# Peptides against a protein of PDB entry 6MBK, part 20

Target 1, 240 residues: chain A of PDB entry 6MBK
Amino acid sequence: GFEMVNFKEEGFGLRATRDIKAEELFLWVPRKLLMTVESAKNSVLGPLYSQDRILQAMGNIALAFHLLCERASPNSFWQPYIQTLPSEYDTPLYFEEDEVRYLQSTQAIHDVFSQYKNTARQYAYFYKVIQTHPHANKLPLKDSFTYEDYRWAVSSVMTRQNQIPTEDGSRVTLALIPLWDMCNHTNGLITTGYNLEDDRCECVALQDFRAGEQIYIFYGTRSNAEFVIHSGFFFDNNSH

## One batch from the design tools (peptide)

Design b1_p13_2_s2 (made by RFdiffusion4, then SolubleMPNN; from b1_p13_2, 4 letters changed)
Fold by OpenDDE base, seed 4:
Structure b1_p13_2_s2 (fold): chain B 240 residues (1-240), chain A 13 residues (1-13)
Amino acid sequence: as target 1 above (240 residues)
Amino acid sequence: SFPGSFPISLYIP
């Protein structure tokens, strides 16, 4: 019912291959296809995760390292997904000095500076961990862990992380959702949920889409400042 | 796209 297409201004997106009706379940992604904190624990990162308090406490960082490890693994199941990710982002961590100066007039500036500071500190910490921790020796990034790598991974996770239920439904965890996260943003309502019975993410169409039209989803009720901080863009038609 | 700006609802409304 859809195909991945590279749109000039929006990057990769999904295009309908047939008419899709509003509220139609057109896309689902089983848990087994997700990059989760649990899949990170079960990966080459698992031994380090079990010994590092920050990885354990911060699921987003665990996902970032999971993403880096899988990117560096040529046989990774997620290679097709990773190859679709942007190489760079418009997130605060990529802002030039003039862009940061522009944000000084906005409420976002404190969060931007916080992101810079936190990311730099995290990188410094994990650089040392990767160099010295015994369980880091087998990581594919052992000899190649740059700030650029970390900035990319953190930005990828920041813009694409989602809360999903654990397998037993008792708690929430973090996940990257391949294919689904290719949908670009439009104004509307959240039309994605998790079906615990079928153990999958499900997305219903926000509106009618004709064959050949791009399929959009709503990223949630956020201000443009929040979009910049979390998603790296302004939405001109944002109602908030 | 950057859909990770919102947590997925546990249930579709």
Scores: peptide ipSAE 0.021, ipTM 0.643, DockQ to the pose 0.126; fails the geometry check
Fold by OpenDDE base, seed 5:
Structure b1_p13_2_s2 (fold): chain B 240 residues (1-240), chain A 13 residues (1-13)
Amino acid sequence: as target 1 above (240 residues)
Amino acid sequence: SFPGSFPISLYIP
């Protein structure tokens, strides 16, 4: 019912190949296709994860390293997804000196500096871990781990991480959702949830889409997208 | 594009 298209202004997006009605379930992504903290634990990163308290405590950092490991793996299942990700971001970690100077007159400057300092400290820590920890020797990023790599991975996760239920529904975990996150953003309601019975993310159409139209979704307040774990879809009409 | 950011805060000595 849809196809991937590279739109000139928005980059990659989804285009309807048929008419899609509002509230129609047009897209679902099984758990096995998601990049999750659990898939990170089950990857080449698993041994290091089991020994590093920061990776264990910070699911977003675990996802960042999972993303870097998979990017560095030519045969990774997620290569097609990773290739669709931006190479650079418009996030504070990528701000130029002039942009930072402009922000000095705003309340945002404190957050920008804090994020930069924290990210730099994290990089320094993990650079040492990757160089010295026995379980890091098998990581494909062992000989190529730059600040630019880390900045990219952190920014990718920061912009795309979602909260989903664990398999048993007892907890919330973090996930990147391939294919689904290719939908570009429009104002509306959150029309994505997680179906625990079928163990998949589900997205229903925000509106009617005609064949040939780009399919948009509402990201909501997506610093970290939240799904309704037990009741299906979360309806949020917050403007952005 | 994905607007918004989740701040990563970690104290490392």
Scores: peptide ipSAE 0.022, ipTM 0.641, DockQ to the pose 0.047
Fold by OpenDDE base, seed 1:
Structure b1_p13_2_s2 (fold): chain B 240 residues (1-240), chain A 13 residues (1-13)
Amino acid sequence: as target 1 above (240 residues)
Amino acid sequence: SFPGSFPISLYIP
């Protein structure tokens, strides 16, 4: 019902190959296809994860390292997904000097500086960890871990991380959702949820889409991380 | 592409 397309202005997106009706379940992504904190723990990163308190405490950093490890792995299952990710981002970590100078007149500058400072500190910490920790020896990053790599991974996770339920539904974890996160944004309601019974992310169409039209979703008012797990789809109250 | 506000608190505790 859809295909991946590189749109000139918006980058990669999804295009309908047939007419899709509003509320139609057109896209689902099983857990096994997601990049999660759990998949990070089960990867080559697992031994280091089990020994590093920061990786354990910060799922977003765990995802960033997972993303870097998989990117450096030619045989990674996620290579096709990783290749669709932007090489650069319009995030504060990529702001040029002039952009930062412009923001110095605003309150936002404190957040930008904080983010930059924290990211730099994290990089310095993990650079040392990768160079010295015994469990880091097996990581494909050992010989190539630059700030640019880390900035990219952090930015990728920052822009694309979502909260999903754990397999047992008792907790939330962080995930990158391949294919789904290729949908570009439009105004509307959240039409993505997680189906625990089928163990998959599900996306229903926000509106009718004709064959050949780009499929858009609403990311919400806040970060994509606020994935509505418990409430399902914000569809109108079917007053049953 | 994911739009603007990326509130990632990358806090090293």
Scores: peptide ipSAE 0.021, ipTM 0.635, DockQ to the pose 0.052; fails the geometry check
Fold by OpenDDE base, seed 3:
Structure b1_p13_2_s2 (fold): chain B 240 residues (1-240), chain A 13 residues (1-13)
Amino acid sequence: as target 1 above (240 residues)
Amino acid sequence: SFPGSFPISLYIP
């Protein structure tokens, strides 16, 4: 057992409500609770997705629009999850002028400018799509689609997207994993995987946790330069 | 929560 707690320095995290042993399966999230490219296709976004090549080619953008549509939908199943997401991020898209000026002396400036340009271009493209495409008329964001909305959604997906298998296990897709993504990071080994038989994300304890202790997981080795699709999932090739 | 400290470059092709 665990509970959601707001830790003063780390923000939201999970705290053990009982003693948890190392390697114990303490957390699982069924596919039906995930925000995926497939759930985006099956949502109000589906008709537009089926006709837009960029949404089809870029699963992260599909998730960003899925997140925006669900946020704008009062009856969305994911409202409780969306309300736990930060309203702002410490990502380059939120850097102030002084922070950008500081980075001009570093190699990171090229990546920051690239991200700004790409995000702005995407927004301009989709603004036009939302205004002109017939299938966009049903989207709850039709009359309210700002750059700030898009920046937030892109940043949310960028910081939280994970690779998971498709339902049939034949391909890899992208997902946001509610509840699991509240775990804060510590050094260690990947202890999260996907169980295709039960169709769920599974997390085992990295170490022993006592009742009242914060539960940490290892997010993996991430370099600032890598398009870190948070591969939180080590698929053990069960060589059967 | 995932710390905002992981800059992921969204590469648009």
Scores: peptide ipSAE 0.021, ipTM 0.637, DockQ to the pose 0.057

Design b1_p13_2_s3 (made by RFdiffusion4, then SolubleMPNN; from b1_p13_2, 4 letters changed)
Fold by OpenDDE base, seed 2:
Structure b1_p13_2_s3 (fold): chain B 240 residues (1-240), chain A 13 residues (1-13)
Amino acid sequence: as target 1 above (240 residues)
Amino acid sequence: SFPGSFPISLYLP
């Protein structure tokens, strides 16, 4: 077992409530608990999604709007998860003027400006869509869609989006993975995959954890979380 | 969480 804990320096993380052995399957998250492009399509956003080519083409933006709609919905199933997300991020969209000025001497400034420009253009586009599209009238964000909202949602998805298989395993889709993504990072090997038979994300322990210890995972050498599907786990023998 | 991760740039199609 584990529990969510707000650690002093690291923010929210997972703490073991019992001893967990290395390679033990300690955490799994069924598909029904994930925020996916599919769950976005099946939500209040679905009608708009079906009519907007950008939402259809860009699953990450679909997830961002899904996140915003659910955040604005008091009865959302994902409220407990959303409340654990950072209110701000250490990403370029949140850089202060002085930080941007510092980066002007580096090649990174071009990426920052590109991200600013793209995000601003996306916001302007979707602001118009939300104001004018018939299917946007039922969205809880209809009368409250600020740049700050969009910046937050986009940043949340950029930092937390994962590739998972579709239900039939034929393709990949994007997902936010509640509970699992609360694990903080340590050096190691990828210990997370997707079990299609049980239709769930599965995480095995990177090391032994004693009761009361924080549980860490290895995010990999990637900005976006990418699951290993049926191969490349830390362990050779999947128990499933 | 994923603090300090730099997101990939988003582009409009």
Scores: peptide ipSAE 0.021, ipTM 0.641, DockQ to the pose 0.050
Fold by OpenDDE base, seed 3:
Structure b1_p13_2_s3 (fold): chain B 240 residues (1-240), chain A 13 residues (1-13)
Amino acid sequence: as target 1 above (240 residues)
Amino acid sequence: SFPGSFPISLYLP
């Protein structure tokens, strides 16, 4: 057992409510609770997705629009999850002028400018799509689609997207994993995988945790330069 | 929660 807690220095995290042993399966999230490219296709976004090549080619953008549509929908199943997401991020898209000026002396400036340009181009493209495409008329964001909305959604997906298998296990897709993504990071080994038989994300304890202790997971080795699709999932090739 | 410290470059296809 665990509970959601707001830790003063780390923000939201999970705290053990009982003793948890190393390698114990303490957390699982069924596919039906995930925000995926497939759930985006099956949502109000589906008709537009089926006709837009960029949404089809870029699962991260599909998730960003799915997140925006669900946020704008009062009856969305994911409202409780969306309300736990930060309203702002410490990502380059939120850097102030002085922070950007500081980075001009570093190699990171090229990546920052690239991200700004790409995000602005994507927004401009989709602004036109939302204004003109017939299937956009039913989207809850039709009359309110700002750059700030898009920046937030892109940043949310960028920081939280994970690779998971498709339902049939034949391909890899992208997902946001509610509840699991509240775990804070520590050094260690990947202890999260996907169980295709039960169709769920599974997390085992990295170490022993006592009742009242914060539960940490290892996010993996990530460099700032890598397109870190948070491969939080080590698929053990069960060589059967 | 996932820290905002992992910048990812987004590209158009």
Scores: peptide ipSAE 0.021, ipTM 0.641, DockQ to the pose 0.055
Fold by OpenDDE base, seed 4:
Structure b1_p13_2_s3 (fold): chain B 240 residues (1-240), chain A 13 residues (1-13)
Amino acid sequence: as target 1 above (240 residues)
Amino acid sequence: SFPGSFPISLYLP
């Protein structure tokens, strides 16, 4: 019902291959295809995760390291997904000095500076951990862990992380949702949920899409400032 | 795309 296409201004997106009706379940992604905190624990990162308090406390950082480890692993199941991710982002961590100066007039500036400071501190911490911790020796990034790597991974997670239920449905965890996260943004309502019975993410169409049209989803109720901070863009038609 | 519906916290615990 859809195909991945590289759109000039929006990067990769999904295009309908047939007419899709509003509220039609057109896309689902089983848990086994997701990059989750649990999959991070079960990966080469698992031993380090079990010993590092920050990885345990911050699932988003665990996902960032999971993403880096899988990117560095040529046989990773997620290579096809990782190859579709942007190499750079429009998130605050990539802002030039002039862009930061522009944001000084906005409410976002404090959060931007916080992100810079926290990301730098995290990198410094984990650089030391990777160099010195015994369980880091087998990580594919052991000899190649740059700030650019970390900035990319953090930005990837920042823009793409989602909450999903745990397998037993008792709690929530964090996930990257391959294929689904290729849908670009439009104004509307959240049309994605998790089906626990089938153990999958499910997306229903926000509107009618004709064959050949790009399929858009709504990322959530965010201000433009929040989009900049968390998603790296302004949406001109944002109702918030 | 950047579909992340939930903010990321970058604060160290």
Scores: peptide ipSAE 0.021, ipTM 0.652, DockQ to the pose 0.088; fails the geometry check
Fold by OpenDDE base, seed 1:
Structure b1_p13_2_s3 (fold): chain B 240 residues (1-240), chain A 13 residues (1-13)
Amino acid sequence: as target 1 above (240 residues)
Amino acid sequence: SFPGSFPISLYLP
């Protein structure tokens, strides 16, 4: 019902190959296809994860390292997904000097500086960990871990991380959702949820899409990390 | 894609 397309203005997106009706379940992504904190723990990163307090405490950093490890692995299952990710981002970590100078007149500068400072500190910490920790010896990024690598991974996770339930539904964890996160944004309601019975992310169409039209989703008012897990889909008419 | 700045807390614990 859809295909991946590189749109000139918006980059990669999804295009309908047939007419899709509003509320139609057109896209689902099983857990096994997601990049999660759990998949990070089960990867080559697992031994280091089990020994590093920061990786354990900060799922977003665990995802960033997972992303870097998989990117550095030619045989990674996620290579096709990783290749669709932007090489650079319009996030504060990529702001040019002039952009930062412009923001110095605003309150936002404190958040920008904080983010940059924290990211730099994290990089310095993990650079040392990767160079010295015994469990880092097996990481494919051991000999190629630059600040640019880390900035990219952190920015990728920051812009694309989502909260999903654990397999037992008792807790939430963080995930990158391949294919789904290719949908570009439009105004509307959240139409993505997690189906625990089928163990998959599910996306229903926000509106009717005709064959050949780009499929858009609503990211929400906050970060895309906040998609509805327990309440299902926000439909105006669904008084559940 | 996810354009723009998505604020995230990146603190060392």
Scores: peptide ipSAE 0.020, ipTM 0.634, DockQ to the pose 0.051

## One batch from the design tools (peptide)

Design b1_p14_1 (made by RFdiffusion4)
Fold by OpenDDE base, seed 1:
Structure b1_p14_1 (fold): chain B 240 residues (1-240), chain A 14 residues (1-14)
Amino acid sequence: as target 1 above (240 residues)
Amino acid sequence: SIHSNMLARSIPVL
């Protein structure tokens, strides 16, 4: 087993409550617990999604709006998950002037500026949509949609989105995976997959974890620049 | 591979 713990330096993570062996299936999350593009379409956002081309084309934005709608809904099934998310992120959308100055010496600066510009444009577009579109009147965020809200949701999705198969396995879709995404990062191999037969995400242990140890996963092969841009951190032991 | 579909947390979307 495992438990959610707030680690002093790493924030929320998972801690082993017993010894877990390498390759042991210790964590699984059924599709019904995921925040997906499909769950967004089936939510209060569904009518707007069906009429907005950007929501339809950009599953990450659909997830961001889904996350905002559910956050604003006190009875949301995902409230316990949403409350585990950071209130702020170390991603470029939150960079202070000094952090941007540091990146000016790197190739990443162009991607940082692109991300900021795109996010600001998306916000401006959706602010207008929320104010004017008939289907937006039912959204719990109708009267409370700030740039800070959008920045948070986009950053939450950016740092936590995953590709999973559709129910029929014919396509891929985007998902946030509650509980699993609380695992902090370490170097290694991807140990999470989707089991279509059982319709669930499955995570096997990257290594042996003793009772009381933090359970880490490998998020995927990336450069430090990609970690900064997409995850908000450098990983010193990154071999790439 | 243990899993047919490997999941990487945080898909880059620029």
Scores: peptide ipSAE 0.158, ipTM 0.772, DockQ to the pose 0.104
Fold by OpenDDE base, seed 2:
Structure b1_p14_1 (fold): chain B 240 residues (1-240), chain A 14 residues (1-14)
Amino acid sequence: as target 1 above (240 residues)
Amino acid sequence: SIHSNMLARSIPVL
């Protein structure tokens, strides 16, 4: 077993409640618990999704709007998950002026400015869509769609989106994986897959974890620059 | 915690 814990420097993570052995299947998340492009289409967002070409073309934006709609819905199934998400991120969209000034001497500044510009354009577009589109009238965010909301949702998706198979396994779709995405990062190998037979994400332990230890996973091979731009952090033991 | 399970390289330009 495991439990969610707030670790002082790392924020929320998972802690083992028993000894877990390396390669033990300790965590699985059924498809029905995932926030996916498909669950977005099947939600209150579905009518708007069916009519908006950008939502249809950009699964990450569809997930961002799904996340915002569910956050604004008191009875959302995903409220317990959404409450575990950071209220703010260390991603470029949250950088202070001094952090941006520091990056001006680096190649990262172009990516930061690109993210700002793209996010602002998307917000302006969708603000107009939400105000004018008939299918937006039922969205719980209709009268409460701010740039801060959009920035948060985009950052949440950017940091937590995963590729998973569709239910029939014929295609790949995007998903947020509740509970699993609470595992903080360590160096190692990918230990998470999707079991289509049982229709679930499955995570095996990267190493032995004792009762009371934090459970870490490896997010995959990334440079420190990619961690900063996409995750908002440096990983000291990153080999890239 | 900051997590990045999939690096979506760029938010596409509208």
Scores: peptide ipSAE 0.031, ipTM 0.676, DockQ to the pose 0.088; fails the geometry check
Fold by OpenDDE base, seed 4:
Structure b1_p14_1 (fold): chain B 240 residues (1-240), chain A 14 residues (1-14)
Amino acid sequence: as target 1 above (240 residues)
Amino acid sequence: SIHSNMLARSIPVL
């Protein structure tokens, strides 16, 4: 039941192709299809990851670099997924001066400035790493690593990262979940979990969806400030 | 079904 559709205002989303009942398991994504810190370690990024302390400490940055390396790789397994990602985001890293000025009246401004500062510092650090580190020489982005690339990857990860268990269930790791993360947001309850027995993400329907309706999920409890900072949007019906 | 490992999209950046 469902298909990928490009909705005019919401971008890519999922549309039901049949009636889906509330709590019906309609979507699952096996671990092997996920972009994870582990898949990053097993990629062309692996040698650099093994020697860079920041990549090792910050799984979100590892995912960002993994995303950039895979985007730059024509034969990447994740090309179909990457091509469905927005080229730009409504996250603070893309805000114009007037949008930042608007946020100056809010408590979110400190987090916005922190995000700018952190992203700029990370870019400067990794630019140097990519230019100088021996294990960076084979990265597809070696000669094309721009701030725009980095802010895109960071924003992609920020808006789409999830915590999943490791294969043995002993720890948590970070993952991007293809196809599932195309579901647009609505208010409700978290309806996605990880099934360790079947080693897959599982999504049950938040409500009844009719054939032809867009399938929404709840991304999790967020304040409007957190939506701006982490998801890049305000949600008018946000009860939090 | 009880999802023991609930997944929330857009986890805050570390």
Scores: peptide ipSAE 0.145, ipTM 0.763, DockQ to the pose 0.104
Fold by OpenDDE base, seed 5:
Structure b1_p14_1 (fold): chain B 240 residues (1-240), chain A 14 residues (1-14)
Amino acid sequence: as target 1 above (240 residues)
Amino acid sequence: SIHSNMLARSIPVL
């Protein structure tokens, strides 16, 4: 029903290979294919996770480290997904001096500085943890953990993390959703949910898509400031 | 199904 394509302006996206009708369930991703806090706990990161209070408290950081560990693992199941991720982002952690100067006149500047400061502090903390903690010795990133690595992983998670239910539906957890997150953004309504009975993410079509058209989704209600801070772009047709 | 498209805002300050 769809294929991955590199679109000139938007990068990788999904293209319809047949006509898809509005509200048609065209894409689903089972839990076992997701990168979750639970999959992080069950990975090579698990022993460190079990002893680090920050990893336990901050699911987004757990996902960032999970992403780094899997990227550094040639045999990772998620290698095909990781290779589709941008190598750099237009998020505040990558802003040049002129972009920061432009933002000095905006309300976003305080959030940009906060994000930069928090990320730098987290990196300094985890650099020490990776160097000194016994359970870090087996991590594939043990001898290669740079700020650039951490910035990339944090930005990847920040731009792509989703809340999904736990397996028992009792809580929410964080997940990266491979294949689904290849859909580029358009204005509309949220058309993705989690089906607990089938234990999968389910995406229905926002509109009719013809064969050869790019398939878009709505990432959620956000201000332009939230798009800049969390998604790295302005959306000109944003109604919020 | 429940909606899952909630992207987290910022990394919390620790």
Scores: peptide ipSAE 0.048, ipTM 0.715, DockQ to the pose 0.091

